# Peptides against a protein of PDB entry 5OK6: the designs that were tried, part 116

Target 1, 215 residues: chain A of PDB entry 5OK6
Amino acid sequence: ELPGLDSQWRQIENGESGRERPLRAGESWFLVEKHWYKQWEAYVQGGDQDSSTFPGCINNATLFQDEINWRLKEGLVEGEDYVLLPAAAWHYLVSWYGLEHGQPPIERKVIELPNIQKVEVYPVELLLVRHNDLGKSHTVQFSHTDSIGLVLRTARERFLVEPQEDTRLWAKNSEGSLDRLYDTHITVLDAALETGQLIIMETRKKDGTWPSAQL

## One batch from the design tools (peptide; made by RFdiffusion4, then SolubleMPNN)

Design b2_p22_2_s1 (from b2_p22_2, 13 letters changed)
Fold by OpenDDE base, seed 4:
Structure b2_p22_2_s1 (fold): chain B 215 residues (1-215), chain A 22 residues (1-22)
Amino acid sequence: as target 1 above (215 residues)
Amino acid sequence: SAEEEAFREELERLKKEAELAK
């Protein structure tokens, strides 16, 4: 059952798990399309439950680039295109109004960047390939805060590399050349890796040499 | 292997192209 309008507003805006609560690293937040949210605000602020301003089901369709992978459109701006809600607030709204049928929630994580917490709306999507099969990529999402070491481990897992096999990474740079990712302790952000960037996993040969060693 | 050689060749190609583009 729908709570009273004032209760809804307090729960979503001013509650302990409301929209304005501090961000905490690792927590899940959800995107809500701005127009719907504004409609909801108008509805609950209007004081009339039978108002024609009833927002209906949450529909984030305009935020999606596609309905296959449910990727977000590029360049969305918080406060203009969407609002961010903590998980609890999101679940309340979904419980009260529903979510458009077949549409997934847009869940994102709070990350800790140098000197700031933010909801990472756009994680980095990397194209992982093996050095001997550049045409077969695995698209994997990483946080900007993830280490290159995690990228390497993820690549190893995706390609079923055995623990005894040694591997290293190359990144295709903006100049079209390949750069070695030597330092596995730096982050994706520090390495300036970008969505759509090709990352090549090179596997060491049984003889102890690298395929690229002659370069 | 042929695949390893292809990788080396590709790396060399990419490096050369990048150098020429400078």
Scores: peptide ipSAE 0.098, ipTM 0.709, DockQ to the pose 0.404
Fold by OpenDDE base, seed 5:
Structure b2_p22_2_s1 (fold): chain B 215 residues (1-215), chain A 22 residues (1-22)
Amino acid sequence: as target 1 above (215 residues)
Amino acid sequence: SAEEEAFREELERLKKEAELAK
């Protein structure tokens, strides 16, 4: 049974544990399609539980570009296309109304940037390749707050690089040039890496020379 | 390898082009 309409409103729309609560790094938040949410608001504000304004199950279909990988459409805007709810509020709504059959929740993490916390709706998808096999890419998601060191470790793991092998990264920039990612302590954001960007892992040769150093 | 050489050639080409564009 659905809780009272006023109770629903208080659970979801509040500044302590609901939609208006402060963001904290590492927390999970969930996207809810805006039209559904507005319908829910109208329903609970109407005061009649038997109203024709009943929102039905949560359906985020319009937020997805595909139903295979369940990737979000590009260019979605908070407050226009979706609202963000903390995990507790999301779980309440799902428990009350359900989620469209077969549709996964859209879970995202709060990240801490130098001056702000935000929900990272769009992690960076990088194309990882080896210097000697540029045609074979692996797409991997990273947070903007992840270090280049993590990207390097991930690439090493994906390509099964042995611990004794030395590796470094290059990024193909917007001009088509290759920039070496020298500092592994900076973040993906600091390095200005973007979705779809090619990242080349170079492996040091057994003779101690780098492939890129040989003409 | 051919791919390794292609990487080196592309890297050198791009560096040269960047220098010429300055």
Scores: peptide ipSAE 0.109, ipTM 0.705, DockQ to the pose 0.194
Fold by OpenDDE base, seed 2:
Structure b2_p22_2_s1 (fold): chain B 215 residues (1-215), chain A 22 residues (1-22)
Amino acid sequence: as target 1 above (215 residues)
Amino acid sequence: SAEEEAFREELERLKKEAELAK
């Protein structure tokens, strides 16, 4: 059952878990398509529950570039294309109005950057490969705030590398060159890694030599 | 492997390009 219009407005906009609440690192936020949200605002501000302004179920279809992987369109802008809601507010709206059948929620995490918190709408998808099997890529999603060390650990796990095996990463840059990722403590952002970028995991040989060192 | 060779060739190319840029 739908709560009163004023109650809806307060819970979503002005509540402790409202849209305007401070961002906190690690929290989940959700995208809501802007037009739907504006329709909802008009509905609840109109003061008539029987109004023709009823927004219907949440439909984020216009935010997706595909309905297979449910990837977001590129270049979406907060406040223009979508509104960000904290998890509690999102779940309220879904409970009240429903979500379009088959659509997944668009959940994103708050990340901590040096001077700001933001919802990371576009995390980085990297193509992980082994130096000796470049044709077999594994796409893995990372935060811009994740360390290169985490990327390396993830690659090791994905490729079932034994703990005693030594590994390191190379990134294929925009010029087609390979840049070695020496510092594993810097972030994906610091390393300027981008979605679709090829990351090569090199495994040290049993003789203690690196495949790349013989070049 | 052919892929390991491709990796090596790419690294060699990069080294040469870096040397030529210098």
Scores: peptide ipSAE 0.111, ipTM 0.711, DockQ to the pose 0.229
Fold by OpenDDE base, seed 1:
Structure b2_p22_2_s1 (fold): chain B 215 residues (1-215), chain A 22 residues (1-22)
Amino acid sequence: as target 1 above (215 residues)
Amino acid sequence: SAEEEAFREELERLKKEAELAK
């Protein structure tokens, strides 16, 4: 059963627990298509529960590029295409109005950047490959705040690298050249890695030499 | 594959550049 309209408004929009609440690193926030949200606002502000302005179920269809992988369209803008709600508010709306059948929630994490907290709407998708088998790629999502070390560990895990084997990373840059990712402590952001970028894991040979050093 | 060859070529280039920088 739907709460009273004023109660809905307070629950979703209040500055403490609603849309305007402070961001906290690691929290989950959810995208809501803007037109639906505005319709909801109009509905609850109208004061008539039986109003023709009833928003219906949440439908984020316009935010998705496809209904297979449920990837977001590129270039979506907060406040123009979608609004962000904290998990509690999102779950309230879903419980009240439902979510369009078959659509997954668009969940994103709050990340802490050097000078700002923000919801990371577009994490980085990297193409992980081995230096000697580029045909076997793994696409993996990373936060901009994840370390290169995590990327390396993830690559090692995906390619079933034994603990005793040494590995290192190369990134294919925009010029088509390879840049060695020497510092594993810097972030994906610091390394300026981007979605779709090829990351090559080089494995040290049993003789202790690197493939790149012997070519 | 073509991509593997491209990688090898790039690695060879990098090696040559490193040698020249010594």
Scores: peptide ipSAE 0.156, ipTM 0.728, DockQ to the pose 0.106

Design b2_p22_2_s3 (from b2_p22_2, 15 letters changed)
Fold by OpenDDE base, seed 3:
Structure b2_p22_2_s3 (fold): chain B 215 residues (1-215), chain A 22 residues (1-22)
Amino acid sequence: as target 1 above (215 residues)
Amino acid sequence: SAEDEAFRAELERAAEAARAAR
């Protein structure tokens, strides 16, 4: 059963816990297609539950680039294409109206940038490879706020590197050359890593030499 | 592969540049 229209409005638009609540790093927020949300607003503000303005189930189809990996279209803009809701508000709407069959929720995390909290709608997708097998990649998503150290650990895990093995990262730059990622404490953002970028994990040889030093 | 050879060469160049910058 749908709650009263005023109750719906208060739950979703309440400035303390609703759409306008402060962002906190690590929290989950969800994307809602803009037109649906506006239809919902009109419905609940209209005061008539039986009105023709009923929004129906949430349908985010227009936000997706594909229905296989459920990747978002590029260039989506908050307030134009979608609205961001905190987890509680999202779950309320889904419980009240449902989500289109087969569509996953579009969950994103709040990240803390130097001067602002932001919902990271587009995390960085990196192509991880080994120095001796460039043809076999693992595509992994990272936050802009993730450290290079996390990228390295992730690469080690994906390639089943033993703890005693020493590894380091290289990034293929826009010119096609390789940049050594020396500082593992800086973030993906600080390193200016981008989606689709090739990241090479080099493994130190048993003799203590690096492959790149012997070539 | 040819790609591997090219990569190794690039790794070498990058390593040399890194050593020079230290």
Scores: peptide ipSAE 0.063, ipTM 0.677, DockQ to the pose 0.104; fails the geometry check
Fold by OpenDDE base, seed 2:
Structure b2_p22_2_s3 (fold): chain B 215 residues (1-215), chain A 22 residues (1-22)
Amino acid sequence: as target 1 above (215 residues)
Amino acid sequence: SAEDEAFRAELERAAEAARAAR
């Protein structure tokens, strides 16, 4: 059952728990397609629950580039293509209006960047490979705030590297050359890693030598 | 290092070959 229109507006737009609330690192926020949201605004501001402005189910179809992996289109802009809502507000809207059948929610995390909190709409997708098999990759998503150490650990896990094996990372840079990621304490952002970038995991040989050192 | 550069070159060649084979 739908709450009163004024109650809906207050619940979703209020500055304490609604759309305008401060961002907090680690919180989940959700994308809502802008046109649907505007239709909802018109509906609740109209003051008539029987109005022809009823928005229907939330439909984020236009935000997706595919319905297989449910990846977002590139270049979406907040306020133009979508609105961000905190989890509570999102769940209210879904409970009131429903979400289009089959569509997953578009959940994103607030991250802490230097001097600002931001909803990370586009995490970094890296192509992880082994030095001895560059043709077999694992695509893995990382936050810009994740450490290179986490990327390395993730690569080790995906390739089933045993704990006693030593590994290190190389990144293919924009010039096409490979840079060794020496510092595992810096973030993906600090290392300027980007979506689609190839990350090569080198495994140390049993004799204690690195494959790269033997060339 | 020189070793790193040699390794980089080798990996680049290998990557190119892998792409061409796809």
Scores: peptide ipSAE 0.055, ipTM 0.673, DockQ to the pose 0.144
Fold by OpenDDE base, seed 1:
Formats: structure tokens, sequence, C-alpha cells
Structure b2_p22_2_s3 (fold): chain B 215 residues (1-215), chain A 22 residues (1-22)
């Protein structure tokens, strides 16, 4: 049975534990399609549980660009296309109303940026390749707050690089040229890496020389 | 460095070739 309408409202909208609660780095938040949420608001504010304003199950279909990979549409705007709910609130709504069959939740993480916490709705998808096989890519998502070191480690893992092998990264920049990612301690954001950007892992030769040094 | 530039050019050429082959 659904909780009382006032209880639902308080549980979901309460600023301490609901939609307006403070963002905390590392926590999960969930996207809810705006129209559904507004319908829910109208329902719970109406005071009649049997109202025709019943929102039905959560359906985020309009937020997805595909039903295969369940990628979000580009350019979605908080407050216009979706609302963000903390995990607890999301789970309450799902338990009360359900989620459209087969549709995954849209879970995102709170990240800590230099001056603000935000829900990272759009992580960076990088195309990882090896210098000697540019045709075989691994698409991997990274947070803007992830280090280049993590990108490198991830690339090494995906390409099954042996621990004793040394590797380094190149990034194809907006001008079409390649830049070395020398500092592995900076973040993806600091390196200005963007979704779809090609990242090339160069592996040092057994003789201790870099392939680039032979050119 | 000079080697970096040379490598960059090589990688760019390789990337373009790979795209053209698709």
Amino acid sequence: as target 1 above (215 residues)
Amino acid sequence: SAEDEAFRAELERAAEAARAAR
C-alpha cells in the first residue's frame, strides 16, 4: 500500500533527506523524468489517493537516446527535463510506483569539483587505443574528477599490459593533433578531456626505447 | 620534443588511414 500523500511529499521533498538534501561526494543520485515527477507532485498535493492524477510507474523513456545501451540524450537540463533525487528518495518512489519494465535506473554520482559538488550526469567517455592498433578501441567512462593515472591504469588493464611494461598516454586534441599527457596526477577535467576523445596508449619497447623515439 | 612531433604525425596519419578504411 502506498503511504499517505502527505507522507510521500515529506519523504521525497524534505530538504534534509529528500530532493533538496545536500550533495555529498560519492553518493548516488537518480534522474527522474520531469513530467512524471510533476505528475507525482500534483497527485500527492491533491490529497486524494484515488485521484486521476495518479502518476503510474516511473518512466524515463524520454531521457534515453536508445534502449540498447540506455544512454542519455545529450543536452538534458536539470529542472526542465529531469529532477535529481538522492538514492533513498528514488528507492521510495520505485517501491511505491515501480519503474517501467526493463528500464534501468539512471544512477549518477556526486563529484567534488574545486568549488562545488554536483551530480555528474554526463561522465566522460574516452576511446582508448594502443599506438600500434588504432582500430581497436575500448570505450570507457571516467569521471571528470578521475586522474589521468586512472585512465592509464584502466588502459593498461583493458589491453592486458604486463606489469613490467611501461606505458604513457597521448590525447587527440581539438585541433586534431596529439598531446602527451605527461602529468598523471591531474584530473580528466584538468586535462580537458571530452567524450569521444581518442586516447592513445604507447607501450615502451623491450629494448627500453619508446616507439615515438624511433621516428 | 621532436620525437613527440614525429610520433604525433605518425599517429595522426595512422588514425586517418584507419578511418578511411572503414
Scores: peptide ipSAE 0.037, ipTM 0.642, DockQ to the pose 0.146
Fold by OpenDDE base, seed 5:
Structure b2_p22_2_s3 (fold): chain B 215 residues (1-215), chain A 22 residues (1-22)
Amino acid sequence: as target 1 above (215 residues)
Amino acid sequence: SAEDEAFRAELERAAEAARAAR
């Protein structure tokens, strides 16, 4: 089932569909632990299928901080800790060598920044709450490029807010104060929202007033 | 409502904490 070594190299490393392929917004890419990838490179470049350099199953264990939530360690660096492969290349490697038992793939999306595409390795996880129950949160992942409007819509959906109900967002800042997110067209990045940050959804009262209006 | 008051109180506390930290 394993293709020839030269074929493997060409399939994975080429600039059209492989590791060197241009990034396209919205596409999925996958992280591969650097040491494994280098072992694979050595294997296929060696030209001997029976070489002792056979890499075995893909194992990204060293990239995870836990094997419960499968969160990545902080501060991982492309080219040092991992390499990025497009979906097709990733799936080839998995089909050829396998993935460590029980270990999920590390899938990430290409995001569009003003003048560059990048794979977003660390999306933002926000804690969404309602103004009347700050202790019950929904953790939701967002891209830095997602709009505040999307955060609001997501909050409304998670809390089953009816269409006729008006809502707005507040972010709890590092000082413990609440900053209202007025502009729903800016991005999570623009709003400087961070992982673990509490986002409060305020619902307008039936009388047309806001709970926070008397502040 | 109780919900309104609770939220307002929380916002006020947050604001006070921020002012105290400045």
Scores: peptide ipSAE 0.042, ipTM 0.649, DockQ to the pose 0.462

Design b2_p22_2_s4 (from b2_p22_2, 12 letters changed)
Fold by OpenDDE base, seed 5:
Structure b2_p22_2_s4 (fold): chain B 215 residues (1-215), chain A 22 residues (1-22)
Amino acid sequence: as target 1 above (215 residues)
Amino acid sequence: SAEDEAFKAELERIRAEAEAAR
């Protein structure tokens, strides 16, 4: 059963536990399509539970580029296309109004960037390949806050590299050239890696030389 | 190996193209 309209507003839109609460790293937040949310606001502010302004179930269809992988459209903007709610507020709205049948929730994590917390709506999807098989890519999602070391470890795991084998990474840049990722302690953000970018894992030869040596 | 040489050749090609584009 739906709570009172004023109670709904207080539960969802407050600075302590609702939409306006502080972001905390590692927490889950959820996207809600802007038009639905505005309709809900109008409904609860109208004071009539039987109003024609009833928002219906949450429908985020316009935020998705497809219904296969449920990936977000590119270039969505907070406050224009969607609003962000903490997990508790999201679950309240879903319990009250429901979620469109078949749609997954759009869950995102709060990340700690230099001097700011942010909900990471668009994690970075990298195309991982081996130097000796450039045509076979593995798409892997990373946070902007993940280290290059994590990217390397992930690549090693995906390609079943033995612990004794030495590996390093190259990134194909916007100019089409390859840049070495020397420092494994910097983040994906610091390395300016982007979604769709090709990352090549090079494996050291048994003789101790690198395949890319003496170019 | 042939794959290593192919990788080297590709790197050289990419670098050459980047230099030519400047």
Scores: peptide ipSAE 0.135, ipTM 0.724, DockQ to the pose 0.395
Fold by OpenDDE base, seed 4:
Structure b2_p22_2_s4 (fold): chain B 215 residues (1-215), chain A 22 residues (1-22)
Amino acid sequence: as target 1 above (215 residues)
Amino acid sequence: SAEDEAFKAELERIRAEAEAAR
């Protein structure tokens, strides 16, 4: 059952779990399609629960690029295309109005950048490959705040690299050449890695030499 | 190994292409 319209407004807009609450690193926030949200606002502000302005179930379809991987369209803008809600607020709305059948929630994490906290709507999708099998990529999402070390560890795990095996990363740059990712302590952002970028994991040979050596 | 040599060759190819694009 739907709560009172004023109660809905207070919980979602101005409550402890309200839309305007401070961002906290690591928290989950959810995207809601702007048109639906505006319709909801009009509905609850109208004061008539039987109004024709009833928003219906949440439908974020227009935010998705595809319904296979449920990737977001590129270039979406907060306040124009979607609004961000804290997890609690999102779950309230879903419980009250429902979510379009088969459509996943659009959950994103708050990240802490050097000068700002924000919801990371677009994590970096990297194409991880092994040096000896460049044709087989594994797409993995990383935060801009994740370290290159985490990328390396993730690659090692994905490719089932043994602990005793030594590995390192290369990134294919915009010029088409390969850059060594020497510093594993810098972030994905610092390394300027971008979605769709090819990351090659090189495994050291048993003789202690690297496959890329002596070029 | 053949795979190592293939990787080296690919790196060389990529570098050559990048140089040619300059």
Scores: peptide ipSAE 0.143, ipTM 0.734, DockQ to the pose 0.466
Fold by OpenDDE base, seed 2:
Structure b2_p22_2_s4 (fold): chain B 215 residues (1-215), chain A 22 residues (1-22)
Amino acid sequence: as target 1 above (215 residues)
Amino acid sequence: SAEDEAFKAELERIRAEAEAAR
């Protein structure tokens, strides 16, 4: 059941729990397509529940690049293409109006960057490969705030590396060369890793030598 | 191993391409 229009507005736009609330690291926020949201605003501000301005179900179709993997289009801008809502507000809207059939919610996390909190709309998708099988990549998503150590651990897990085996990472840089990721404590952001970038996991040989050592 | 040599060759190729692009 739809609540009163004023109640809807207060619930969604309330600065304490609504759209304008402060971002907190680790929280989930959701994207809502801008035109739908504007239609909703017009509806609830109009004061007539029977008006022709009823927004219908939430439809984020225009935000998606594809309906298979439900990837977002590149270059979307907050306030222009979409609005960010905290989880509570999103769930209210979905409960009131519904979400387009078969369409997944667009959930994103708040991350802590130096001196700012931000909803990470575009996490980094890395192509992980092993040094001995460069042709077989595994795409894995990481936050910009994740450490290189986490990338390494994830690669080890994905490739079923035994605990006793030693591994290290290389990144193919924008210049086309390979950079060794020596410091595992820096973040994906600090390492300037980007979506689509190739990351090579090198495994140490049983003799204690590295495959790349003779280069 | 052959796999190690292939990796080395690929690294060398990548380096060469990067140098050529400069």
Scores: peptide ipSAE 0.119, ipTM 0.711, DockQ to the pose 0.522
Fold by OpenDDE base, seed 1:
Structure b2_p22_2_s4 (fold): chain B 215 residues (1-215), chain A 22 residues (1-22)
Amino acid sequence: as target 1 above (215 residues)
Amino acid sequence: SAEDEAFKAELERIRAEAEAAR
């Protein structure tokens, strides 16, 4: 059952626990298509529960570029294409109005960047490959705040590298050349890694030499 | 190994292409 219109407004728009609440690192927020949200606003502000302005179920279809992997369209803008709601507010709206059948929620995490917290709407998708099999890629999502070390560990795990094997990463840069990712403590952001970028994991040979050595 | 050589060749190719694009 839908709560009263004023109650809905307060619950969702409340500055302490609603849309305007402070961001906290690691928490989940959800995207809501802007037009739906505006219709909801009009509905609850109208004061008539039986109004023709009833928004219906949440439908984020216009935010997705595909219905297979449910990836977001590129270039979406907060406040224009979507609004961000904290998990509690999102769950309330879903419970009240429902979500379009078969459509997944668009959940994103708050990340801590230098001097700012933000909802990371677009994590970085990297193409991980081995040096000896460049044609077999694993696409993996990383936060901009994830370390290169995590990227390396993830690559090792995906390629079933034994703990005793030594590995290192190369990134194909915008100039088309390969850069070594020497510092594993810096973040994906610091390394300026971008979605679609090829990351090559090189495995050290048993003789202690690197495949890329002596080029 | 053949795999190592393939990797080397690919690195060389990539570097050469990058240099040519400059």
Scores: peptide ipSAE 0.140, ipTM 0.750, DockQ to the pose 0.477

